# Designs tried in a protein design run: peptides against a protein of PDB entry 1ZZD. Part 11

Target 1, 109 residues: chain A of PDB entry 1ZZD
Amino acid sequence: FQVVNPYLLRDLVDLGIWDEGMKQYLITQNGSIQGLPNVPQELKDLYKTVWEISQKTIINMAADRSVYIDQSHSLNLFLRAPTMGKLTSMHFYGWKKGLKTGMYYLRTQ

## One batch from the design tools (peptide; aimed at target 1 G85)

Design b1_p26_1_s1 (made by RFdiffusion4, then SolubleMPNN; from b1_p26_1, 16 letters changed)
Fold by OpenDDE base, seed 3:
Structure b1_p26_1_s1 (fold): chain B 109 residues (1-109), chain A 26 residues (1-26)
Amino acid sequence: as target 1 above (109 residues)
Amino acid sequence: SAKEEEEKLLKEMEELLKKLEKLEKE
């Protein structure tokens, strides 16, 4: 299964681009939207950080709980990590909300 | 390194989230 932030799904739905094709794409891209041409750069920038942090968190949680993670999952490391000053309250709130509401699991049909 | 920066960011975010959660419960 591919884990996806529920707020990312919301944003994709709001953009009107969420469909089965998008779902399959996200599965193949390990939840990354960076390669999508029809997604605003602002959202890409936001969810790049969210995606990387979420992946790190998932890995940490899996390791702690002895849960196997599919090797298809990738973890991107920051070449140049954003500063805390560049992070907005909404970004943190969204990330927090995402963790609280859990992750959405995508699977191929 | 990039890894160290990511870990630092992760830690800072987690700390901020904890603070936010406490504020929400008050």
Scores: peptide ipSAE 0.018, ipTM 0.303, DockQ to the pose 0.109
OpenDDE base, seeds 1, 2, 4, 5: peptide ipSAE 0.016, 0.021, 0.016, 0.017; ipTM 0.334, 0.303, 0.323, 0.338; seed 2 fails the geometry check

Design b1_p26_1_s2 (made by RFdiffusion4, then SolubleMPNN; from b1_p26_1, 14 letters changed)
Fold by OpenDDE base, seed 3:
Structure b1_p26_1_s2 (fold): chain B 109 residues (1-109), chain A 26 residues (1-26)
Amino acid sequence: as target 1 above (109 residues)
Amino acid sequence: MEEEEEKKKLEEMEKLVKELEKLEKE
């Protein structure tokens, strides 16, 4: 999974600039909006220091035995075809670990 | 109380995600 801040996505939608091109750009830029010319500088400043969840972080969270069974098969199932329940659990776990900005999945592995 | 607040925030976030997914698919 590649995860982006859901509030950032909301702001982009509210600006009317969220489309497939924007999505692909964010994917290629690992969630960064700093290079986008059509995004207000205020938003860039707001999100430039926001911690973005890496794929490694997602894997680590998914592998945490407090939330998920730590085995390769379970991890693969989670990453390839996560259920809403699993995603909710991951979000909640992330929230408790300080990921209070939340996350949105742009793509799966 | 803190747990309840966190749950509410999570629910709001999930609602937002679902809304964004719908908008993306339309």
Scores: peptide ipSAE 0.024, ipTM 0.269, DockQ to the pose 0.086
OpenDDE base, seeds 1, 2, 4, 5: peptide ipSAE 0.023, 0.009, 0.023, 0.021; ipTM 0.267, 0.285, 0.320, 0.278

Design b1_p26_1_s3 (made by RFdiffusion4, then SolubleMPNN; from b1_p26_1, 13 letters changed)
Fold by OpenDDE base, seed 3:
Structure b1_p26_1_s3 (fold): chain B 109 residues (1-109), chain A 26 residues (1-26)
Amino acid sequence: as target 1 above (109 residues)
Amino acid sequence: MEEEEEKRKLEEMEELLKKLKELEEE
C-alpha cells in the first residue's frame, strides 16, 4: 500500500489533474511537479521549497544514523494497524521531525 | 512557504485529523 503526500494530493485533486498517470509521474520524478505545464507556478514554487528542505534534512539524517533510525522506529509504530487517520498522523509527525521526503511516498508492508 | 503560514496550515490539518479520529471512534 502506497500513500502520497496529502498536501500535494489535495492540491492536485483541487486542480482536477490527479489521476493514476499523475501518480506514476510523481513517483518517477521523486515528487517533483516542476516539469508539469498545467500546474500553477505558485504551487511549483511552494513544493520546490518543501523539496529543498527535505533534501537537506535527508542529508543531515544520513550523517547521523542514530537519529534516522530513531525516527524510523517511531514511524513504524504508526504502521502496525494503519488507518487513514494513522497514516495522516504519521505524515504530520514525520513532517515536523523533518522526514518530508520520506512522507511523499509511504509504503506499508 | 513562509514559516508562519506553514505553522498555520499544520495546525489546521491537525485539527482536521482530530475530527477524523473522533469520527472513527463512533
Scores: peptide ipSAE 0.021, ipTM 0.244, DockQ to the pose 0.304
OpenDDE base, seeds 1, 2, 4, 5: peptide ipSAE 0.015, 0.009, 0.020, 0.008; ipTM 0.325, 0.275, 0.338, 0.262; seeds 4, 5 fail the geometry check

Design b1_p26_1_s4 (made by RFdiffusion4, then SolubleMPNN; from b1_p26_1, 15 letters changed)
Fold by OpenDDE base, seed 2:
Structure b1_p26_1_s4 (fold): chain B 109 residues (1-109), chain A 26 residues (1-26)
Amino acid sequence: as target 1 above (109 residues)
Amino acid sequence: MEEEEKEKKLKEMEELLKELEKLEAA
């Protein structure tokens, strides 16, 4: 699953730039808005932090020794040969367990 | 994967976590 922070979605809608193209862009960019020229830098900075928090959650999950040992092969594949599917799956899990905030689903897998 | 390799990868991920924490604090 690939998910987007609901507040990011709201802000993109408020900017009037949310559409199917934007959706596909976010899918290809794993939720990042950093490359969007029509987004204010302030929002990029804000959601850069949010993105990093989410990634921190993923790393915390994977860096937990017990979890790491249990999922060693999966994590190894994730680190060495990451795919969008793997990243979004981990992102979903990390977000759910760590951040505990609402999510908007872009796609399921 | 051998335990030693697992530990190595774990340490690498922990270092990445520290870097992320620094970025969040900035």
Scores: peptide ipSAE 0.015, ipTM 0.277, DockQ to the pose 0.067
OpenDDE base, seeds 1, 3, 4, 5: peptide ipSAE 0.015, 0.009, 0.015, 0.007; ipTM 0.267, 0.294, 0.310, 0.264; seed 3 fails the geometry check

Design b1_p26_2 (made by RFdiffusion4)
Pose (drawn by RFdiffusion4):
Structure b1_p26_2 (pose): chain A 109 residues (1-109), chain P 26 residues (1-26)
Amino acid sequence: as target 1 above (109 residues)
Amino acid sequence: EEELEELEEELEESEEELEELEEEFE
């Protein structure tokens, strides 16, 4: 099989750029749209992959929501070019933000 | 044995970095 994010899909059709320079490019690019040459910036900002969102924002939104969470939440973390230093800062950042669950799975590479 | 020594060095470096962050936090 293979199916594209239906929201991203609707927008690419609405621009008529859903030509084949897409279905193919999208698959051999992890499903990322940053740096596509013919796509508006707004769409780039709206369809960031989790690998393209700072884990800092992920942790902040988790901290925000957590004051309303009686228990905890499964906070999966995603690192692109993982170094031991970046992981250390990610753990401490979540730790100092007072999170109960600093990390569920670490997805990497 | 060499891989274990490398992992021990990486762990010590991580502990030192954590201690520095704790001191800055305090």
Fold by OpenDDE base, seed 4:
Structure b1_p26_2 (fold): chain B 109 residues (1-109), chain A 26 residues (1-26)
Amino acid sequence: as target 1 above (109 residues)
Amino acid sequence: EEELEELEEELEESEEELEELEEEFE
């Protein structure tokens, strides 16, 4: 399932505007906060960069992360294979960079 | 608040795993 980006969630909690209504709004808006009037523009700008890549790509990267978190042994297996490990690292690095720049949601199951 | 704590825990775990992967990526 889709969950709200933890960094975004933290920022919304710090602003004191996080509630069930906000959660449902973000779910219906695919994580976008751009339309929220009670969110500072600075925060919108921070998380706007998420739209620089396709939502499908974001979801895939988050899903890949989720799989490796749930299956730590699989992560270790890829570290043993440098070529695959390099590829995985690249994707995870991209995900991390995207998250830091305001990825809207992560995919879990 | 409870959801935040759970997500922060997951984030911490993911960051630890990412640090290990970043060393290989560099």
Scores: peptide ipSAE 0.019, ipTM 0.277, DockQ to the pose 0.039
OpenDDE base, seeds 1, 2, 3, 5: peptide ipSAE 0.012, 0.018, 0.015, 0.012; ipTM 0.252, 0.266, 0.316, 0.232; seeds 2, 3 fail the geometry check

Design b1_p26_2_s1 (made by RFdiffusion4, then SolubleMPNN; from b1_p26_2, 11 letters changed)
Fold by OpenDDE base, seed 2:
Structure b1_p26_2_s1 (fold): chain B 109 residues (1-109), chain A 26 residues (1-26)
Amino acid sequence: as target 1 above (109 residues)
Amino acid sequence: DELLEQLEAALKEAEELLKELEEEAK
């Protein structure tokens, strides 16, 4: 049993690399993106770290919508003149905040 | 395939969230 990270899929969609081929690739690779040549190394490192955290943390983070609410203004700025760099920064910022919230949640609950 | 079903469900959720974010950013 594997939990699919919705943030990872979001990032792949935003990178414009999600398609049927990518879907089949992820199935055969058990959700790993480490072997993808067209994914920024920073994203690979980020989701490698995610894989190391508890499955409970991943599930809680996936259910937490506060990460997206906090990105509204930043997203608006990036959408005015979107670049790959800006999109990457947006995703990392949102994910980092979500990770912190999720970890805090588990510590306090 | 269980993983396929999970991927499709997660993708649908991610796309809905992206749409919501884009609408909020407009």
Scores: peptide ipSAE 0.027, ipTM 0.359, DockQ to the pose 0.028
OpenDDE base, seeds 1, 3, 4, 5: peptide ipSAE 0.018, 0.008, 0.020, 0.014; ipTM 0.266, 0.212, 0.334, 0.295

Design b1_p26_2_s2 (made by RFdiffusion4, then SolubleMPNN; from b1_p26_2, 10 letters changed)
Fold by OpenDDE base, seed 3:
Structure b1_p26_2_s2 (fold): chain B 109 residues (1-109), chain A 26 residues (1-26)
Amino acid sequence: as target 1 above (109 residues)
Amino acid sequence: MEEEEALEEALEEAEERMKELEEEAA
């Protein structure tokens, strides 16, 4: 499955521009916000699209001990014994802790 | 068509998650 970045939606709500019309527009644009005239350029630079890393990509990375994810924030996952469960937990941990910018390093053994 | 429906569903789920995150941060 594909996950949408909730922090982008929050920022759009804070700007007072999130509504059903914008939602439908994003659907027609396959998640691109680059064409939105009422979105500040700084947000367009921060969020290229609405998408987070897909679950499929997370699964594919489960075999790799070192994972680099670059979206609104960078995640570097270093696992001694990578599993799907650990990768998912570490990925969502960043969300729960409010990571939306910068670089975050996670390692587990 | 399937892509559009998938994005719509993902956006709806993200709206819910956004609200949850705001509540947790308060």
Scores: peptide ipSAE 0.182, ipTM 0.732, DockQ to the pose 0.045
OpenDDE base, seeds 1, 2, 4, 5: peptide ipSAE 0.142, 0.162, 0.087, 0.171; ipTM 0.709, 0.718, 0.638, 0.732

Design b1_p26_2_s3 (made by RFdiffusion4, then SolubleMPNN; from b1_p26_2, 15 letters changed)
Fold by OpenDDE base, seed 1:
Structure b1_p26_2_s3 (fold): chain B 109 residues (1-109), chain A 26 residues (1-26)
Amino acid sequence: as target 1 above (109 residues)
Amino acid sequence: DELEKLLEELKKKEEELKKELEKEAE
């Protein structure tokens, strides 16, 4: 299992493009939105730094509900150094800081 | 938990969006 980045999920919902089809697409692309034609390039650039994490990690952190992508195997969390300015850094930092505790498969690219 | 709160909020938004899309499709 893999869990969608909460910031990414927020942005996809705000764009009005989040649906079952999008979910299935993300499964096939391992959470990448780089190939989506209906996503602004600026958003693609923003999420070059942050990807999805293991569903187990998010479940361990969330007591109630979670939004996830169903897969046969869990994926690791891969982090990169911010490269797209302060905005990207803020999103990355927020995501990273929120997930620091309780993560089993955190890796740096 | 901030992450849990965010996930719950996003889930609600997703459900609302799905309902809106369903109405538009009818």
Scores: peptide ipSAE 0.018, ipTM 0.265, DockQ to the pose 0.016
OpenDDE base, seeds 2, 3, 4, 5: peptide ipSAE 0.007, 0.017, 0.009, 0.010; ipTM 0.209, 0.256, 0.232, 0.207

Design b1_p26_2_s4 (made by RFdiffusion4, then SolubleMPNN; from b1_p26_2, 13 letters changed)
Fold by OpenDDE base, seed 4:
Structure b1_p26_2_s4 (fold): chain B 109 residues (1-109), chain A 26 residues (1-26)
Amino acid sequence: as target 1 above (109 residues)
Amino acid sequence: SELEELLKKLLEEEEKLLKELEEEAA
């Protein structure tokens, strides 16, 4: 499955553009909002850096933990059950910290 | 399989979380 940035979700809801279609769009775009015409550029710039860093980190973590990537068009991670919770929490933490401080840092196992 | 069932459960939990965040933000 794909973890959605909770802050991004909040921002999209605040913009009044969140719906099922938007959800599916984000899934196909690996969480990227760069292609959305109804999103302010400032918000795109903010999430661009976070998205790029976080996606790279998550992919690296997935590879390190022998994660199976089911779909090529979107990041859908299939993890071993023992590691899924930890990955999710780290993902949320990384995004949260990135949005607050402009820095994403996550250590991999 | 057991793994698939666990993954489905995790997806369900994620959807619930997203729904809660959605409701809080609205």
Scores: peptide ipSAE 0.026, ipTM 0.272, DockQ to the pose 0.073
OpenDDE base, seeds 1, 2, 3, 5: peptide ipSAE 0.038, 0.021, 0.018, 0.018; ipTM 0.330, 0.361, 0.314, 0.294; seed 1 fails the geometry check

## One batch from the design tools (peptide; aimed at target 1 S54 G85 S89 M90)

Design b1_p27_1 (made by RFdiffusion4)
Pose (drawn by RFdiffusion4):
Structure b1_p27_1 (pose): chain A 109 residues (1-109), chain P 27 residues (1-27)
Amino acid sequence: as target 1 above (109 residues)
Amino acid sequence: EFYEELEEEEDEWTEEELEELDEFLEE
């Protein structure tokens, strides 16, 4: 099979750019749209992959919502070019933000 | 360009977080 994010899909059709220079490009690019040459910036900002969102924002939103969480939450973390240093900062950042669950799975590479 | 900027921001932030961690461990 293979199916594209239906919201991203609706928008590419609404621009008529859902030509084949897309279904194919999208698959051989991990489903990223940054750096596509013909796509508006607003769409780029709206459809970031999790690999394209700073884990800092992920941790901040988790901290924000955590004051309302009686228990905890499964906070999966995603690192692009993972170094031991970046992981260390990610752990400490979540730690100093007072999170109960600093990390569920680390998805990487 | 987007990915380079994202990696530079993550490096800079990592340096700051490590400095804070060292200071905390000294305490």
Fold by OpenDDE base, seed 1:
Structure b1_p27_1 (fold): chain B 109 residues (1-109), chain A 27 residues (1-27)
Amino acid sequence: as target 1 above (109 residues)
Amino acid sequence: EFYEELEEEEDEWTEEELEELDEFLEE
């Protein structure tokens, strides 16, 4: 599973702070950038992991296919039976299309 | 390096997968 959101990776590269050390840090933090002091707060608000989102927000995401994370809106995709390949494809596709918002995937049960 | 990795991943996509993805995102 790709630990780093492709959009986040792009933004980190654009900030000029992406390196091997950053990569290893993100792997150990399960993709979270909340602990990074050199990342703008705006990006931290945009790129939250599932564990950093309240249960209420997750429920709202499932209901209206949108999520508000600290007053930021993220794109939510609901997959009934997502595969790792599909998830990766969606991430890269969104990146290629120039989307700036974080993508979150919720499996419908 | 990042862009090279993305290009490699894109090369793994079939035309069918790209079409399915387009349909999914339009729903």
Scores: peptide ipSAE 0.028, ipTM 0.357, DockQ to the pose 0.029
OpenDDE base, seeds 2, 3, 4, 5: peptide ipSAE 0.020, 0.020, 0.025, 0.022; ipTM 0.359, 0.319, 0.374, 0.330; seed 3 fails the geometry check

Design b1_p27_1_s1 (made by RFdiffusion4, then SolubleMPNN; from b1_p27_1, 12 letters changed)
Fold by OpenDDE base, seed 4:
Structure b1_p27_1_s1 (fold): chain B 109 residues (1-109), chain A 27 residues (1-27)
Amino acid sequence: as target 1 above (109 residues)
Amino acid sequence: DFLEKLEKEEEEFTKEELKKLKEELEK
Protein backbone atom coordinates (compact mmCIF):
# COMPACT_ATOMS: atom_id res chain seq x y z
CA PHE B 1 0.00 0.00 0.00
CA GLN B 2 1.00 3.61 -0.45
CA VAL B 3 2.62 4.89 2.72
CA VAL B 4 3.35 8.46 1.66
CA ASN B 5 0.70 10.73 0.22
CA PRO B 6 2.06 12.20 -3.02
CA TYR B 7 1.05 15.71 -2.00
CA LEU B 8 2.73 15.26 1.35
CA LEU B 9 5.84 14.13 -0.45
CA ARG B 10 5.77 17.29 -2.53
CA ASP B 11 5.43 19.48 0.52
CA LEU B 12 8.23 17.72 2.35
CA VAL B 13 10.46 18.19 -0.66
CA ASP B 14 9.53 21.86 -0.79
CA LEU B 15 10.51 22.16 2.85
CA GLY B 16 13.85 20.62 2.04
CA ILE B 17 13.52 17.91 4.65
CA TRP B 18 12.86 14.96 2.37
CA ASP B 19 15.65 12.41 2.38
CA GLU B 20 16.20 8.72 2.83
CA GLY B 21 15.97 9.07 6.58
CA MET B 22 12.61 10.78 6.32
CA LYS B 23 11.40 8.09 3.96
CA GLN B 24 12.36 5.32 6.35
CA TYR B 25 10.81 7.19 9.24
CA LEU B 26 7.48 7.50 7.44
CA ILE B 27 7.54 3.82 6.57
CA THR B 28 8.03 2.86 10.20
CA GLN B 29 5.32 5.31 11.26
CA ASN B 30 2.83 4.15 8.63
CA GLY B 31 2.78 7.56 7.00
CA SER B 32 2.31 9.63 10.14
CA ILE B 33 4.12 12.95 10.40
CA GLN B 34 2.61 13.93 13.73
CA GLY B 35 5.75 13.11 15.62
CA LEU B 36 8.14 15.06 13.43
CA PRO B 37 9.52 18.16 15.12
CA ASN B 38 10.70 19.76 11.89
CA VAL B 39 7.29 19.76 10.20
CA PRO B 40 5.02 22.79 10.56
CA GLN B 41 1.82 22.24 12.49
CA GLU B 42 -0.16 23.37 9.48
CA LEU B 43 1.07 20.38 7.52
CA LYS B 44 0.44 18.04 10.43
CA ASP B 45 -3.15 19.23 10.53
CA LEU B 46 -3.50 18.76 6.80
CA TYR B 47 -1.94 15.33 6.46
CA LYS B 48 -3.48 12.98 8.97
CA THR B 49 -3.61 9.24 8.48
CA VAL B 50 -6.87 7.34 8.83
CA TRP B 51 -5.96 6.51 12.41
CA GLU B 52 -5.44 10.13 13.32
CA ILE B 53 -8.85 11.60 12.53
CA SER B 54 -11.62 11.65 15.12
CA GLN B 55 -14.75 9.69 14.34
CA LYS B 56 -16.75 12.87 14.81
CA THR B 57 -14.82 14.54 12.02
CA ILE B 58 -15.19 11.53 9.74
CA ILE B 59 -18.93 11.42 10.28
CA ASN B 60 -19.23 15.16 9.71
CA MET B 61 -17.43 14.87 6.41
CA ALA B 62 -19.60 11.94 5.37
CA ALA B 63 -22.76 13.83 6.25
CA ASP B 64 -21.57 16.83 4.27
CA ARG B 65 -20.89 14.72 1.19
CA SER B 66 -24.26 12.99 1.39
CA VAL B 67 -26.03 16.26 0.59
CA TYR B 68 -25.22 15.87 -3.09
CA ILE B 69 -25.36 12.09 -3.35
CA ASP B 70 -28.50 10.05 -3.90
CA GLN B 71 -27.43 7.40 -1.44
CA SER B 72 -24.90 7.69 1.33
CA HIS B 73 -21.90 5.49 0.88
CA SER B 74 -20.85 2.99 3.48
CA LEU B 75 -18.66 4.67 6.02
CA ASN B 76 -15.26 3.31 6.90
CA LEU B 77 -14.01 4.04 10.37
CA PHE B 78 -10.55 3.36 11.67
CA LEU B 79 -10.28 3.08 15.43
CA ARG B 80 -7.14 2.32 17.35
CA ALA B 81 -8.97 1.27 20.49
CA PRO B 82 -12.62 0.53 19.77
CA THR B 83 -15.13 0.23 22.58
CA MET B 84 -18.83 -0.40 22.72
CA GLY B 85 -19.29 3.18 23.81
CA LYS B 86 -17.43 4.49 20.80
CA LEU B 87 -19.44 2.31 18.43
CA THR B 88 -22.71 3.33 20.01
CA SER B 89 -21.74 6.99 19.87
CA MET B 90 -20.78 6.61 16.24
CA HIS B 91 -24.13 5.16 15.25
CA PHE B 92 -26.12 7.62 17.30
CA TYR B 93 -24.23 10.66 16.06
CA GLY B 94 -24.40 9.47 12.47
CA TRP B 95 -28.13 9.02 12.80
CA LYS B 96 -28.52 12.55 14.16
CA LYS B 97 -26.48 13.91 11.28
CA GLY B 98 -28.92 12.38 8.83
CA LEU B 99 -26.78 9.73 7.26
CA LYS B 100 -28.98 7.74 4.93
CA THR B 101 -27.28 4.46 5.68
CA GLY B 102 -26.29 2.84 8.90
CA MET B 103 -23.71 0.67 7.24
CA TYR B 104 -20.28 1.11 8.73
CA TYR B 105 -17.09 -0.79 8.27
CA LEU B 106 -14.87 -0.82 11.32
CA ARG B 107 -11.15 -1.28 11.02
CA THR B 108 -8.93 -1.68 14.03
CA GLN B 109 -5.25 -0.99 14.25
CA ASP A 1 1.22 14.63 22.42
CA PHE A 2 -1.05 14.39 19.40
CA LEU A 3 -2.41 10.96 20.20
CA GLU A 4 -3.19 11.97 23.75
CA LYS A 5 -5.14 14.95 22.49
CA LEU A 6 -7.02 12.75 20.05
CA GLU A 7 -7.83 10.26 22.78
CA LYS A 8 -9.17 13.02 24.98
CA GLU A 9 -11.27 14.32 22.12
CA GLU A 10 -12.68 10.87 21.45
CA GLU A 11 -13.40 10.35 25.11
CA GLU A 12 -15.26 13.62 25.39
CA PHE A 13 -17.22 12.89 22.23
CA THR A 14 -18.21 9.47 23.50
CA LYS A 15 -19.30 10.78 26.87
CA GLU A 16 -21.37 13.55 25.36
CA GLU A 17 -23.10 11.37 22.80
CA LEU A 18 -23.87 8.62 25.28
CA LYS A 19 -25.36 11.18 27.61
CA LYS A 20 -27.53 12.55 24.84
CA LEU A 21 -28.57 9.06 23.82
CA LYS A 22 -29.61 8.29 27.36
CA GLU A 23 -31.65 11.45 27.47
CA GLU A 24 -33.38 10.55 24.22
CA LEU A 25 -34.17 7.05 25.41
CA GLU A 26 -35.73 8.39 28.58
CA LYS A 27 -38.25 10.52 26.70
Scores: peptide ipSAE 0.245, ipTM 0.816, DockQ to the pose 0.805
OpenDDE base, seeds 1, 2, 3, 5: peptide ipSAE 0.008, 0.008, 0.007, 0.007; ipTM 0.221, 0.201, 0.247, 0.224

Design b1_p27_1_s2 (made by RFdiffusion4, then SolubleMPNN; from b1_p27_1, 10 letters changed)
Fold by OpenDDE base, seed 1:
Structure b1_p27_1_s2 (fold): chain B 109 residues (1-109), chain A 27 residues (1-27)
Amino acid sequence: as target 1 above (109 residues)
Amino acid sequence: DFLEKLEKEEEEFTEKELEELKKLLEE
């Protein structure tokens, strides 16, 4: 299955561009917004980074779940230079929140 | 598991926190 970052969905809603067409686009693009001309570049850069981290995290979890779990860290969003570990924590925390509410959570079979 | 650890260690994100993170990543 495919999962879309719930914070991305919120940002798209805030931009006023979220609709059924956008949903279908994201499904066909595996969650990538890089090809959308009406999305600010800053947002593309942000979620490019998150996407890359997410993929690496998934690979690491598949390789050795125990090692990855032990490397999880508390998130501090106000550090000047957040670590990749903190960004990963943010990603999965947001993912879980999306699963709980279903409000801004998109999944495909 | 990993998600359980996050629930214990992390508080719910605020809009301010998310904006700060975005700012940092955009620099």
Scores: peptide ipSAE 0.016, ipTM 0.269, DockQ to the pose 0.029
OpenDDE base, seeds 2, 3, 4, 5: peptide ipSAE 0.014, 0.014, 0.024, 0.013; ipTM 0.321, 0.285, 0.345, 0.260; seeds 4, 5 fail the geometry check

Design b1_p27_1_s3 (made by RFdiffusion4, then SolubleMPNN; from b1_p27_1, 12 letters changed)
Fold by OpenDDE base, seed 2:
Order: structure tokens, then C-alpha cells, then sequence
Structure b1_p27_1_s3 (fold): chain B 109 residues (1-109), chain A 27 residues (1-27)
């Protein structure tokens, strides 16, 4: 699932860091702000994406199998993981724990 | 490659969503 938080853009504007460069950054990062140094940690926690939560779940499962995972290849890892249908329970459990605000749009990953 | 195509589709989707959010913010 890919979720865009409806308040993300507002908060980035409030921080004074929204511009075309930031927009392009978010596009390439699937809406993630985790790598931004100028964003407070509390906002990073608030705006964790479904993608990030899903990857964390997958990484944890792989770690239990003593498998080293490179986060830089997260997309490939996700595709190699069990189907989303099989991970639905864990996916939504993680999402419920991480999501503190509403969503603008939700689609399957 | 398949992965490149998928990444491109995800980027386009994200761009669309951000564009819609920008338009809403302008209101």
C-alpha cells in the first residue's frame, strides 16, 4: 500500500522547506521524509509511509531467518516477499501502530 | 527492466498525489 498523508505538504510548507527540489525528492522517495535532515524526528514518526512499515515488517521477518538485507534494495525485497494478501494482517497491524493521522489516498503496493 | 518500470509507475503515482495536495493547499 502507498499512502499520502494529507497534512504532509502543509507541514513541509510550515517548516519553510517546500520547493521544487523537495517535491522531486519526495517523488523519488515514494513520499518518505525519513532521509531529510531538516525535518524534526516527531514529524518523521508521524509521516511514516505504509511502504516503510511494510519494509520494516519484511526486514524483521528476514532477520528472524538470519538473512542480511540491504535497505537500498527495499523495492526488490518487497517484490520477492510473500504476496500482500498473505501479509495483510501484519501489514495492517504495523500500519495501525504507525499511523497517527488520516490519509489522502491509499492504493496497493 | 521490470523493477525500473515499477519504480517509474510509483514515481508517477506519487507525483500525481503531491500535485493534488498542492492544488488543495492553494485553496
Amino acid sequence: as target 1 above (109 residues)
Amino acid sequence: SFLEKLEKEEDEFTEKMLKELEEELKK
Scores: peptide ipSAE 0.089, ipTM 0.672, DockQ to the pose 0.021
OpenDDE base, seeds 1, 3, 4, 5: peptide ipSAE 0.079, 0.081, 0.087, 0.047; ipTM 0.657, 0.653, 0.666, 0.593; seed 4 fails the geometry check

Design b1_p27_1_s4 (made by RFdiffusion4, then SolubleMPNN; from b1_p27_1, 14 letters changed)
Fold by OpenDDE base, seed 4:
Structure b1_p27_1_s4 (fold): chain B 109 residues (1-109), chain A 27 residues (1-27)
Amino acid sequence: as target 1 above (109 residues)
Amino acid sequence: DFLKELEEEEKKFEKEELKKLEEELKK
């Protein structure tokens, strides 16, 4: 996953509701659109942040997709004891490193 | 709190990423 979803941003622009206020709202809400009254419910259902997904769901998604991280330390922590905190940390770390260094995820189905 | 700390860090990076994405949408 990613914290900032480019498809969500595109959809908000297409809806004509993207502005500076929306931008700041998303930042303060960690990308969540659940509290926005002017967003269709189907869009809310489509886009979930890691903070809006249950620990069980996140773990299931990770297990189903067999996510492998190109960072041994993060991978070891995740595999040893997957928790919400560790999954969140791994997600953020992967995203951060992806943006900065081009780190990639290997997903085997 | 660990999660709160991560959340704050994510917000910082999200701000920068949103700027990048917004620039891409202008094309």
Scores: peptide ipSAE 0.028, ipTM 0.448, DockQ to the pose 0.022
OpenDDE base, seeds 1, 2, 3, 5: peptide ipSAE 0.020, 0.016, 0.017, 0.015; ipTM 0.372, 0.257, 0.253, 0.279; seed 2 fails the geometry check

Design b1_p27_2 (made by RFdiffusion4)
Pose (drawn by RFdiffusion4):
Structure b1_p27_2 (pose): chain A 109 residues (1-109), chain P 27 residues (1-27)
Amino acid sequence: as target 1 above (109 residues)
Amino acid sequence: EEEEEELEEKIEELEEIEEEYVDKWHE
């Protein structure tokens, strides 16, 4: 099989750029749209992959929501070019933010 | 007291590491 994010899909059709220079490009690019040459910036900002969102924002939104969470939440973490140093800062950042669950799985590479 | 001083030094090291790497998690 293979199916594209239906919201991203609707927008590519609405621009008529859903030509084949897409279904193919999208698959051999992880499903990323940053640096596509013909896509508006607004769409780029709206359809960031989790690998393209700073884990800092991920942790901040988790900290925000956590004051309303009686228990905890499964906070999966995503690192692109993972170094031991980046991981250390990610753990400490979640730790100092007072999170109960600093990390569920670490998905990497 | 000695354990508290060692813990504060460790936290300071971790804050330095955070300042160095925190804006690079997505790079």
Fold by OpenDDE base, seed 2:
Structure b1_p27_2 (fold): chain B 109 residues (1-109), chain A 27 residues (1-27)
Amino acid sequence: as target 1 above (109 residues)
Amino acid sequence: EEEEEELEEKIEELEEIEEEYVDKWHE
């Protein structure tokens, strides 16, 4: 079954349009956002090829997002108080880019 | 129906994660 891409969920939350209605819509549309008028076209284009992600992949992405949260918090602390190592920032960006790239490869392979 | 239930459960799980993400990011 198609599960909502965790990055899509994040983006919808960031747009402030995530609610129970949106949740139900995604369930009925198997994760498709193409029919939503309040979603930017750029976002639709980004996710139009990411509909078929395995449950295993979604679980892995969710687990990785926990790392992302931790790293993002660490980055914020680094920016506010440069006691955190620059290595933390590098790790965060590398990880984030790795996930983005990973999703791309999963779509193409 | 089972697929929809599984999707709903996964969305709930991800929603908890993303809520924490948003909260941490916006602090």
Scores: peptide ipSAE 0.021, ipTM 0.389, DockQ to the pose 0.032
OpenDDE base, seeds 1, 3, 4, 5: peptide ipSAE 0.018, 0.018, 0.021, 0.018; ipTM 0.365, 0.245, 0.296, 0.270; seed 4 fails the geometry check

Design b1_p27_2_s1 (made by RFdiffusion4, then SolubleMPNN; from b1_p27_2, 9 letters changed)
Fold by OpenDDE base, seed 2:
Structure b1_p27_2_s1 (fold): chain B 109 residues (1-109), chain A 27 residues (1-27)
Amino acid sequence: as target 1 above (109 residues)
Amino acid sequence: SEEEERLEEEIKKLEEIYEKYVDKTSE
């Protein structure tokens, strides 16, 4: 199934608008934040196409090599036996260790 | 719907992992 971009959660939390209401909104809107009036347009643009990613695709990419890129920072992930839990943990670990912005774009090199 | 349930579960998983790295958000 589809996986929500983990940094969507982070960004909404950082905006201070993450709550049960927001969760329900995302659920009913199939993960879309496009209709949220209190979200900056720049974030809407970032999550316009990559708000939701195929779990299988992410795992497959990470198993070989996956690159997450944003305007200022990039993170290259390589997992021998990746799981979504491990991938998410690595995302947040990288963020916690110094990435100032989210990894919005996923691709292979 | 099934899609909504999947999304809810995914969000829950993200929250559980996220809380390991940041302070818990007041809800």
Scores: peptide ipSAE 0.303, ipTM 0.777, DockQ to the pose 0.035
OpenDDE base, seeds 1, 3, 4, 5: peptide ipSAE 0.017, 0.251, 0.271, 0.017; ipTM 0.343, 0.753, 0.763, 0.427

Design b1_p27_2_s2 (made by RFdiffusion4, then SolubleMPNN; from b1_p27_2, 12 letters changed)
Fold by OpenDDE base, seed 4:
Structure b1_p27_2_s2 (fold): chain B 109 residues (1-109), chain A 27 residues (1-27)
Amino acid sequence: as target 1 above (109 residues)
Amino acid sequence: SKELEELEKKLKELEEIYKKYIDKTSE
């Protein structure tokens, strides 16, 4: 289960590169944009740090709370601006609910 | 754990940095 950062989504849309292919790419890359050729390096650097820390937090939270997590290709986009903490909670929620397939949900304000 | 709390704090800080970044780029 993946949750795309709404700010990242906005930035990708503003760059004009958001499409179905991009969505699938992000699913395969677990949310990382480092391999995208049409993204400014400055933006990559910013999201690299955020992404890496968030992933570490998720892993540590899972270990600390003994929450079973597994790999999922599900992607949920939230247009609301949740905190990273909320995003992490959503990850766990998705995993608990067994959202392990390539499901896509879009939540708008 | 203490480590988890620290990571959460760092994430919040990074969010604020990002917000400032997008505000700057939008001007």
Scores: peptide ipSAE 0.019, ipTM 0.363, DockQ to the pose 0.022
OpenDDE base, seeds 1, 2, 3, 5: peptide ipSAE 0.016, 0.014, 0.014, 0.018; ipTM 0.325, 0.337, 0.270, 0.414; seeds 1, 5 fail the geometry check

